# Ledger of designs, part 141: peptides against a protein of PDB entry 3ESW

Target 1, 322 residues: chain A of PDB entry 3ESW
Amino acid sequence: NNIDFDSIAKMLLIKYKDFILSKFKKAAPVENIRFQNLVHTNQFAQGVLGQSQHLCTVYDNPSWHSIVLETLDLDLIYKNVDKEFAKDGHAEGENIYTDYLVKELLRYFKQDFFKWCNKPDCNHCGQNTSENMTPLGSQGPNGEESKFNCGTVEIYKCNRCGNITRFPRYNDPIKLLETRKGRCGEWCNLFTLILKSFGLDVRYVWNREDHVWCEYFSNFLNRWVHVDSCEQSFDQPYIYSINWNKKMSYCIAFGKDGVVDVSKRYILQNELPRDQIKEEDLKFLCQFITKRLRYSLNDDEIYQLACRDEQEQIELIRGKTQ

## One batch from the design tools (peptide; made by RFdiffusion4, then SolubleMPNN)

Design b2_p20_4_s1 (from b2_p20_4, 10 letters changed)
Fold by OpenDDE base, seed 5:
Structure b2_p20_4_s1 (fold): chain B 322 residues (1-322), chain A 20 residues (1-20)
Amino acid sequence: as target 1 above (322 residues)
Amino acid sequence: SEEYFKFLIEQALKQLEEEK
C-alpha cells in the first residue's frame, strides 16, 4: 500500500489550518464567563487587561506617525542606515535593512534626540544644574500639564536659587517629542511610537519590577527582537537578568495583534515568585485578549499570526534564540 | 509556519518508517 505521504501531509495541513482558525472564532460563553470571573477576582489580571486596553492600540495613530516622521531628522537617519547597509547588508538581503534602521533609531534616539532625566535642571539657573535639585515629592498635574495625559508631577527645589521646578511625567508621546526628556517610561513610550511610525511590528514590554522596553519583529531574523531605547540595546534580552542581576517575576508584551507572556525570554536567573496569578489563568488571559484583538482579521492574517505565535512559543520553550 | 509544520510531519513520518 503506497501510502501517499504527500496526500496525507496536505490533508493534515488543511486540518491544522482549520483547527488554528477555530481557536480564533468568537469566544464561547464558558470562556467569557471564565474571563469575567478572572478579571473580577484577580488584581494582576485586571492590571494586564487595563494595560492591554491602552498599550495594544494607542500607538496605531496615523496622525501621530506623521508628526513623528516630520520631527525626526530622517535624512541623517537614512544616511547612517544606508552607510551601514552598504558595508554588510547587501550580502544578507533586503530584510536586514530594517534591522539596521532599528539600530540607527536606537543610536539616534539616545545620542541625538532624547535625554535621560534623573533630576530636572533648574528652570531658573538653566542647563547642567540638576545636581542642585532636591526632591520635595510628587503632586497631581496642573491645568496645563493635564492636557498631555500627565498623572504625576515630581517637584524639585533648587538649592542655589530656591526656585521650584516641576517635572511632569507625561504619558502623551507627542508632548515627549517636545520635552525630549524622561526616564524609562517616557523613553519606551516615545520610542515605541517612533518604531511604529516606520510601519514596524512593535510590542511594549512591561516588567512588574519597574522597567519597560520594546520588542520589534525582525523579518530578517524571523523573530521578536529585544529593543531597549534606554540602553541602546538590540537583541540583548539577557541584560536585565545577567548584566544587572535584576530579580524579576513577570514580563508581558503588549502589541496590536496580541498579549504575550515573554518572561522566559528575559528571566534567566533570580526569578521571583510568580504568585500573582495561576500560570494557567495567565495563559488563558493572554490568549483571550489576543483573540479579541484579532476578531477583525481575515483567515489568512489569523493563520499567519498563529504560525508566528507558535514559533515564538517554541523559541521560549527551547531557550535558544535562533 | 506551514514550512515548520511540514518539517515536523516529515520528521514524524521518518521516525515511523525507522520504527518499522
Scores: peptide ipSAE 0.024, ipTM 0.540, DockQ to the pose 0.112
Fold by OpenDDE base, seed 4:
Structure b2_p20_4_s1 (fold): chain B 322 residues (1-322), chain A 20 residues (1-20)
Amino acid sequence: as target 1 above (322 residues)
Amino acid sequence: SEEYFKFLIEQALKQLEEEK
């Protein structure tokens, strides 16, 4: 009896796929109870859930993508991408082109488009007057500022003219296309939208210790790549722990297809206590939210994403960028 | 991963062929 090894292999692959797909089935009642209890009893879990409800889907807005693409100097961007791509001798159509695009978008965003705002310029005195600005504190948005998802407005007084300048902390990324200034929050918010507008797979990474950045899924590298618009950084996840010597406890990535604890990618040293939630509960929470985000996907999409997740988990466990 | 699974299957098949 010649064992049809090919047939057995096919059957095993089918069973494996079924097994993987079974993990993404609708949550059991016990899981729902666990989830509800967790988010009601644990503030960190509630925070992660709240962030996921916004960050996982907000950037998937085709209208916003159109506005972004109409606002950016696409001719300049693609000219520079093509130039650098050609310079390195790559053939047209290689997946690596997207990496060049992201690198140029980082350059363009930091150098040509967006501004870091420690303090605003005086609205009366004009450009390069931020040195004369004294912080008076923060207040709620006015009626106009409230239209653009502004939660807080920083108030500054000019030491030269005495006028008050408002620095609204807008959360509307479309408004940020107009204002073209901010700190890490505004930078990451708008840059995440920019990357999404090019049809890229992007996650928003939240660090508990007051920093935020992006991850881009590189088809060339076949992994999630660290992207920080503030730093014009591509594939340098070590910059926070090593270069900045930053102490961190949690890094959570939020994307349309899932929520992932990516702390192991970024927290390489100086780890702060992870005491906000039990590790098992955090893992459960991220998996539960991820399942919910994938409920509408077909089996093939679920399977492909699950394979990607497994590769990422292997990477995170091994501590090696594959 | 599917790739890892395929790898395991390929290795198992190779081992079975070598045992013949």
Scores: peptide ipSAE 0.024, ipTM 0.522, DockQ to the pose 0.084
Fold by OpenDDE base, seed 2:
Structure b2_p20_4_s1 (fold): chain B 322 residues (1-322), chain A 20 residues (1-20)
Amino acid sequence: as target 1 above (322 residues)
Amino acid sequence: SEEYFKFLIEQALKQLEEEK
């Protein structure tokens, strides 16, 4: 008798789904104990947890999305996206259109909207005076700066006029819509919010070696795509390891649906020792946090995300999606 | 995807049958 491949496949798929879903059930007491012990005993784990508590959820704010969309020149953005999309000869394709949108947002953000601030201009002398600024150190925020989630303020003295200029390192991305300047932290923070405001699946990637960037999930490419607002870079995960010859140990992606070690995507050479945590413990930690982030999702959502996770893991191992 | 999984299972089963 011919094997009913379809029937067998269906039965196996059901069992597979059940198996996958079982992994995302509420953590067993033993897992909770392991998690608690890990975050209490390992500083890196505690740091990852702390970051996840902020980065995984902070950008999922509808009121912020509205403010962003009201602030950006949407007419210009969409005009440019439409123009570039038309050049490809595509009559249809929402999925590829989104890739063009992200590319335009990168352009717009870097060229038209936000500024790199290595040193601030002198508040007294005006524009293009950063060359005259000497760093004096950092201090805590004042009462006004504290309103905008400011952790530290860099202090600069103007060599020309002697006045002090404050460069508050705001973590409030809405404040960054006003200030429109910063370093990689501010760039990535606001740009992550911008991408989220367009309804995209976005992750914040933290590199232990003092850089941060984004990933967005391209429905067209069916994978997570590297996005660096500072570099106006799209799908160039190699830029750090290869172009910059940067040494790196950890790259961790934080999204609303999970925390993922994406080091293999970005650390292509010059790998630093991964000595901050055991690999098994890091894997456990990321999975545990991911489970928590998915507790409210239905079985279909959990399954779809799990399939996406598996595809990503295959990509990270093989360098390509199947 | 479910379709891909189904395909893999079908291929695996076919392979097992051919090996018999």
Scores: peptide ipSAE 0.027, ipTM 0.549, DockQ to the pose 0.114
Fold by OpenDDE base, seed 1:
Parts: C-alpha cells; structure tokens; sequence
Structure b2_p20_4_s1 (fold): chain B 322 residues (1-322), chain A 20 residues (1-20)
C-alpha cells in the first residue's frame, strides 16, 4: 500500500511529453486560415515567412559544408583552439571545446579570412584605392554575376583613373569564399555557413534596423549564444543596445528547427515601436513556422527541441540566463 | 522540463499576487 512515487513521476512525465507533443500536431484548419490571412495581409509577416523559406534551410547543404572545410585553414584553426582549450586543463569537459572553436572561428574569419568592404578597390588601380572610389548607384547583375545569386550590384567610379568598378552583392556563400569581402550581410551569410559546416546548431538573426548576426547553441552554456562575425563578438548580446545605443524594434532568429523572436535578448534599451505586427500574431507566426519545420522529426526530437524552446523562453522572459 | 514547470508556478503565483 506504499505510494510508488517513482511510478507516479514516470506517469506524469509521460503525460507531460504527450502534452508537449500535442502542441506540434498538424495545424488545424482554423490555424491554417489564420496563417494564410496573416501572411497575405501583413507585410512584415510575409517578410518573415519569405526569410524563413530561405534562411532556415539553405545552410543545411552537405556539399557546401565540404567546400567550406576544404577552403578554411583547419590546421591553424584547430591549433589555436587546442591551445586555448589546454589552458583550462580540461576541467570543464569536452563541451567547452566547441565554445573555443566558435571564438577561434570569429578570430580567424575577421583577422585572417574575410574583409570588410565599405567601398571596393579600383579594379584598375589595385589595392588600397577605395578612398578614390565614388558611388554612382546600384544596378541589376550582369549575366556572370547572376550565376551567384546576386540581386544588386553597386557601381563605383575611380576618381583617379575614371574607370568603373562593380561591387556585386552576392548572396551565394560559396562565391563569398572566393571574393572574401562584403558588409554585414555577406559576413553573416558566409559565417553562418562556416559554423554550420562544423556541425554546430546555428541561427541567423535578422534585425529590422539593418544588421544581421548569428546565434550558436552552446552545449557548455546550455543556451543560445550571441555571435557576431563583424564584431568578433561572442556572448555579447548587449553590444547593440548598450554599446552602440542602437534603436531596434525586431530581432528574429532563423534556424533549421525554428523561427524565434529574440528581440528581448538584444533590445535592452532604446526600443523602437513594435508596430509592424500585433505581438500575438508574431508569436503565432513564429510558432506556426516552427511547427512546419519540425513536421518530419520524430517524437523524441520534437520533445527535446520543445524543452530547449521552453528554456529559451524562460531566459527571454526573465531577461537573464539561468 | 522541471524548470519550465517551476517557471509556470512562478508566473501563476505572480498573477495571483497581482489580482489581490
């Protein structure tokens, strides 16, 4: 007649799992209607959907991962990671190694691999001639540029030689492995692919106020970690709001397993009006897209991801990491 | 998760306090 508390606990866990899984069932007709109406009537929602259709899946390309790993100086990267990891005496376990890897990739990418391009160098005059370049505007890609998912080409005239230099804004990250230059868009695009190529869980974060960065899920820290390749920044979500005093309204994270409003992680002050969509509709939209992204996953995968989502939501609501 | 359950309890308690 003793109460088997262990049995009760197991039963409760089963019921809890079933409850969580029930949230990821196929959308009801009413939810589909709500979704369709939202994306057809709200431009911001349409934009989020459009971005999700690309950003959530494009980086999950094994062929691209191979090309990246063949292009990077892996010997240098791992040498530096091993050096930093050795300083901790392995006391924190193997999971921290990945944090060191991401930190080294940030260093390597900014210092050794990629270049910031405000203005291109003159194709005729050569290196360090960007100071002589005058913007003439933007135009569509030519036939060659179009091969590399280029939507816009910035046109510059050299004040010294008078020649025109084209700066294609390539969206093909494999082309960026060749060009090795760009602005925040190109930096984040290629760096997201680089992180993915190491088998990491990565999200692309879009800020409405013209910046983009990454998040990496740290197994050591057991949370999503801010990663900005442009800034060589690891776990500094405050840099935009506090250091830059940037005004922001929306930060949306796009990953293979979901779309999440991460605004609360980054918008710590100077919040702009969130008037592009109703908060309840944005929440619904992100959840709906997330459900769709997880339709092919098994119950255990869904459950594990849902538990991770809950932990993140707690963090975001509390405004601090546990 | 246990943490989520704890969070839900905390939120419920907060709501109850606000209703007083």
Amino acid sequence: as target 1 above (322 residues)
Amino acid sequence: SEEYFKFLIEQALKQLEEEK
Scores: peptide ipSAE 0.026, ipTM 0.581, DockQ to the pose 0.103

Design b2_p20_4_s2 (from b2_p20_4, 12 letters changed)
Fold by OpenDDE base, seed 2:
Structure b2_p20_4_s2 (fold): chain B 322 residues (1-322), chain A 20 residues (1-20)
Amino acid sequence: as target 1 above (322 residues)
Amino acid sequence: DKEYFEFLVKKAIEELLKEK
């Protein structure tokens, strides 16, 4: 009996798809109870949930995308991308163009658009006066600052003129298009929005040890790619653990379609204790939030994303073959 | 890892589909 391998393969694919889809159905009552108990009893879980409620959806704002595209020098950006693509990109196919775009956006953002602000310049003394600024502490936002989702304002006194300069830590990325300055938080926040504005699949990566960066899904590389706007870094996930010798415990990626523990991509050495949550509970939490984010998707979208998730998990387990 | 196993199954299916 000639085994109809085609028929068997088709049946297996159907059953496999159905099985995968079954995982993304509405959570069973027991899973809801587990989730509720976890977020009420574990502070880290509550934090991850809180971040997911913001970071997974905030950048999916078409009006913000329009404002970004109107604000950036698109002519310069595309000119530079086209120039780099013309050198060697044609040999690699059209999908590599997006990688060149992200690399140019990193360049443009760091060199032409945004500024690092360790200390603000004195509002009275003008440019290049940050050296004269002494931190006095932080306070709540004033009425104007509060309009732009400001959680805290750093207060500085000028040693030269004695005047106070406020450095509001804005969380509104549209306000950051105006201010064009900040630290890793502001950089990553606005840069995540910028990447999203070009229609890219982007995740916001939160590191527990006070750093944040992006990932974008490269269609050319067929994987999530590390992107750090502060460092003008593309596909260098090792920079924190190896180059900075940074100690880290958790890296969590927040995207429209899921929440993923990406710690294995970035924590290559100097791993800190992962004592904030049980590993099984973290896995459950990320999966549960991911399911919720996908509830409105169709079966084909769910299946494609699940396949992408599986590929990523394999990558994270095997490590990049450098 | 269950996810890894599921991926292996998918890959095996994909390979079976290519051998035709």
Scores: peptide ipSAE 0.022, ipTM 0.559, DockQ to the pose 0.077
Fold by OpenDDE base, seed 5:
Structure b2_p20_4_s2 (fold): chain B 322 residues (1-322), chain A 20 residues (1-20)
Amino acid sequence: as target 1 above (322 residues)
Amino acid sequence: DKEYFEFLVKKAIEELLKEK
């Protein structure tokens, strides 16, 4: 019996549209009660909610996008993209151009624009003096540092001159365009803004085990693509579990259109216990926040995003079988 | 069953993605 899967699929898609639109209506009273109880009683849920309130919307700032585009060497970037596209991209169509753009932005950011800062250089001794720096601990920001969303300042003493150097951990990505240095947090923060400034669909991925990266939605590949600015990595979700042998429990992606548990994409081995929340409650939480983020969207936008969500869920299920 | 319906939709999408 050749199940006419095509006919069934077409019928299911029509019914699915109506079903999805019904799900994205205002939350039922029972869902609101469940949500409030979950975020009141579960610390991990509180953390996910708190992150979503910031990370899902903070990068959707047109003024910041303008500042970014004015700061980057766009002539160099597009020259390099055009060069790579001319070699291989013409045969694949216009959608692949954006993948080349993201790859060049990764190169440009790591090689030309931003710097890794394990320890700061001494403010007195100048460049290449980080080896002489001894950590003294961390403190709160001063009055100037507080203007740039700084929660913590690392303090270092120079072993050569004895002077103190402050390394503020700025969370203001516009300040990071000036300082051009940091660790994974600063890298991911500014790079997320950079990608969004080009009009791309981007998610911020938080890993519970102290790492962060991005995902970009490739129209060419028709999926979410792993992007790590620190590693200059494109479409290498395996690097943490396989290359680093990192143990991980949770990876949560935060975007303007949703919050998604993407752990299955990145946790390929050495999975740590997922004991912070029940799996059903985490699924509910992510869906509930996603629903709230989509309240202002029209029916066609909701349907398109829901189809994308289902494709991603299929991908995440299949990825365990390779 | 809502879960069964979602399963069928996922399967239908999977088949459509193979044909592309």
Scores: peptide ipSAE 0.020, ipTM 0.508, DockQ to the pose 0.066
Fold by OpenDDE base, seed 4:
Structure b2_p20_4_s2 (fold): chain B 322 residues (1-322), chain A 20 residues (1-20)
Amino acid sequence: as target 1 above (322 residues)
Amino acid sequence: DKEYFEFLVKKAIEELLKEK
């Protein structure tokens, strides 16, 4: 009896696919109740939900992508990518080119495009006057600032001329293309949009301990890659825990296709108490939101994403970048 | 971890398909 191993393998694959797809079916009433109770009773869960409602979809705007691509020096970017790609002699296909592109975008963004703003320059005294600026506090946006999703405006007084300079904390990434300055929030916000504008799979990573960065899905490395625009960092998830000796409790990644607790990728030491939510409830929450984000996808898309999720979970469990 | 076992099953299936 020649066991038709091919037929058995095909049947197993079909059953496996069906099993995976079954996990992404519409939530059962009990899951909906659990979700509702969780987000109403747990502040951290409510925060994650609120962030997901914005961060998972806001960057999927074709109009914004066009504006970004029109604003960036694409000729310079691609020239530099081509140059670095040629140096390494990589006969390796289109997939590795994207890694070079992301690395150049990190360089371009930090070196040529965007500025770190500890304090603004005095609007009256001009460039390189930030040293003369004294913080007076924060206030709400004015009528003009409010047009650009500004929640807070930092107020500074110039010690030299006495004039007030406003530093609005814009959340509109298109406005950030104009202002071209900010802190980690503005950097990550605009850089996330930039990466998305090149058609890349990108997640926004929120750290509870006041930092934010990106993840890019490298088709070459076949995994999520740490990307920090502030640090011009590519594939260095250890920089926070090891290099900065930063204490952290939660890192949550927000993307169009899901919400993932990526804490294990970044919290390598100095872990703070994870006391904001039960681990099982956080896992449930992320899975529940992820299911919702995938409701419109076809079975093949769901299956491919589920395969990616499984690979990521293994990476996170093993503590080894595969 | 259930996800790890699911991955192992997938990998086992993939390997069975390659040996042909």
Scores: peptide ipSAE 0.024, ipTM 0.584, DockQ to the pose 0.076
Fold by OpenDDE base, seed 3:
Structure b2_p20_4_s2 (fold): chain B 322 residues (1-322), chain A 20 residues (1-20)
Amino acid sequence: as target 1 above (322 residues)
Amino acid sequence: DKEYFEFLVKKAIEELLKEK
């Protein structure tokens, strides 16, 4: 009897799919109890949950995507992407086009669109006066600033004219399209929205040690790719640990389809103690939130995302970007 | 390690099904 290997392979694939899908069924009562206890007893877990409730869904706004696309110089962007793609992209296949797009968006955003703001310019003295600004501290937003999801306002005094300048730390990315300035938080927030506006799979990466960046899922590379708008960096996850010698404890990625501990991608040396939560509890938390984010997806979508998750976990274990 | 093994088996099956 000739063994029909194709039939066996198909049967194994079906059984494997069913097994994977079984992991994404509605949480058992015991899992819900564990989750509730964890977020009520562990402050770090509560913080991760709170961030997930915002960061996983806030960028999935079609109205915001339209506003972004209307604000950007799309003609310039696509002209540059097409130019670079025409040189080398055809040899690598059509899927590389999105990598060229992300690289151009990094260039455009840093060079043409957004500005780093260590200190604001003086509202009275005008442009290039930030050197004359002395920080006085921070305060709450006023009535106008509060309309744009502002949590804090940095206050500066001009050493030249003595006037006060307010630097509101806006969390509304649409307001950032107007202000065109900020630090790592504003850069990452708006750049995450920009990437999402092009229909890309994007995650917001939060580092506990006061930095934030993006990840983009490259269909060409078939993996999550490090993207830092502040550094104009594409696929350089090592820059923090190696180039900056930054000490870090946690890097958590937040996307529409999941929450993932990506610390192993970025913390290559100078690891700080991971003492905020038990590793098994963090793993459970991320998996539980991810499972909830996928409750409305069909079996094929769940299966494809689960395959992506497994690929990422293998990558993170091997310590090699494939 | 078990999940890794399961992934490898899946990938091997998927590749075998594409080559045919």
Scores: peptide ipSAE 0.017, ipTM 0.524, DockQ to the pose 0.070

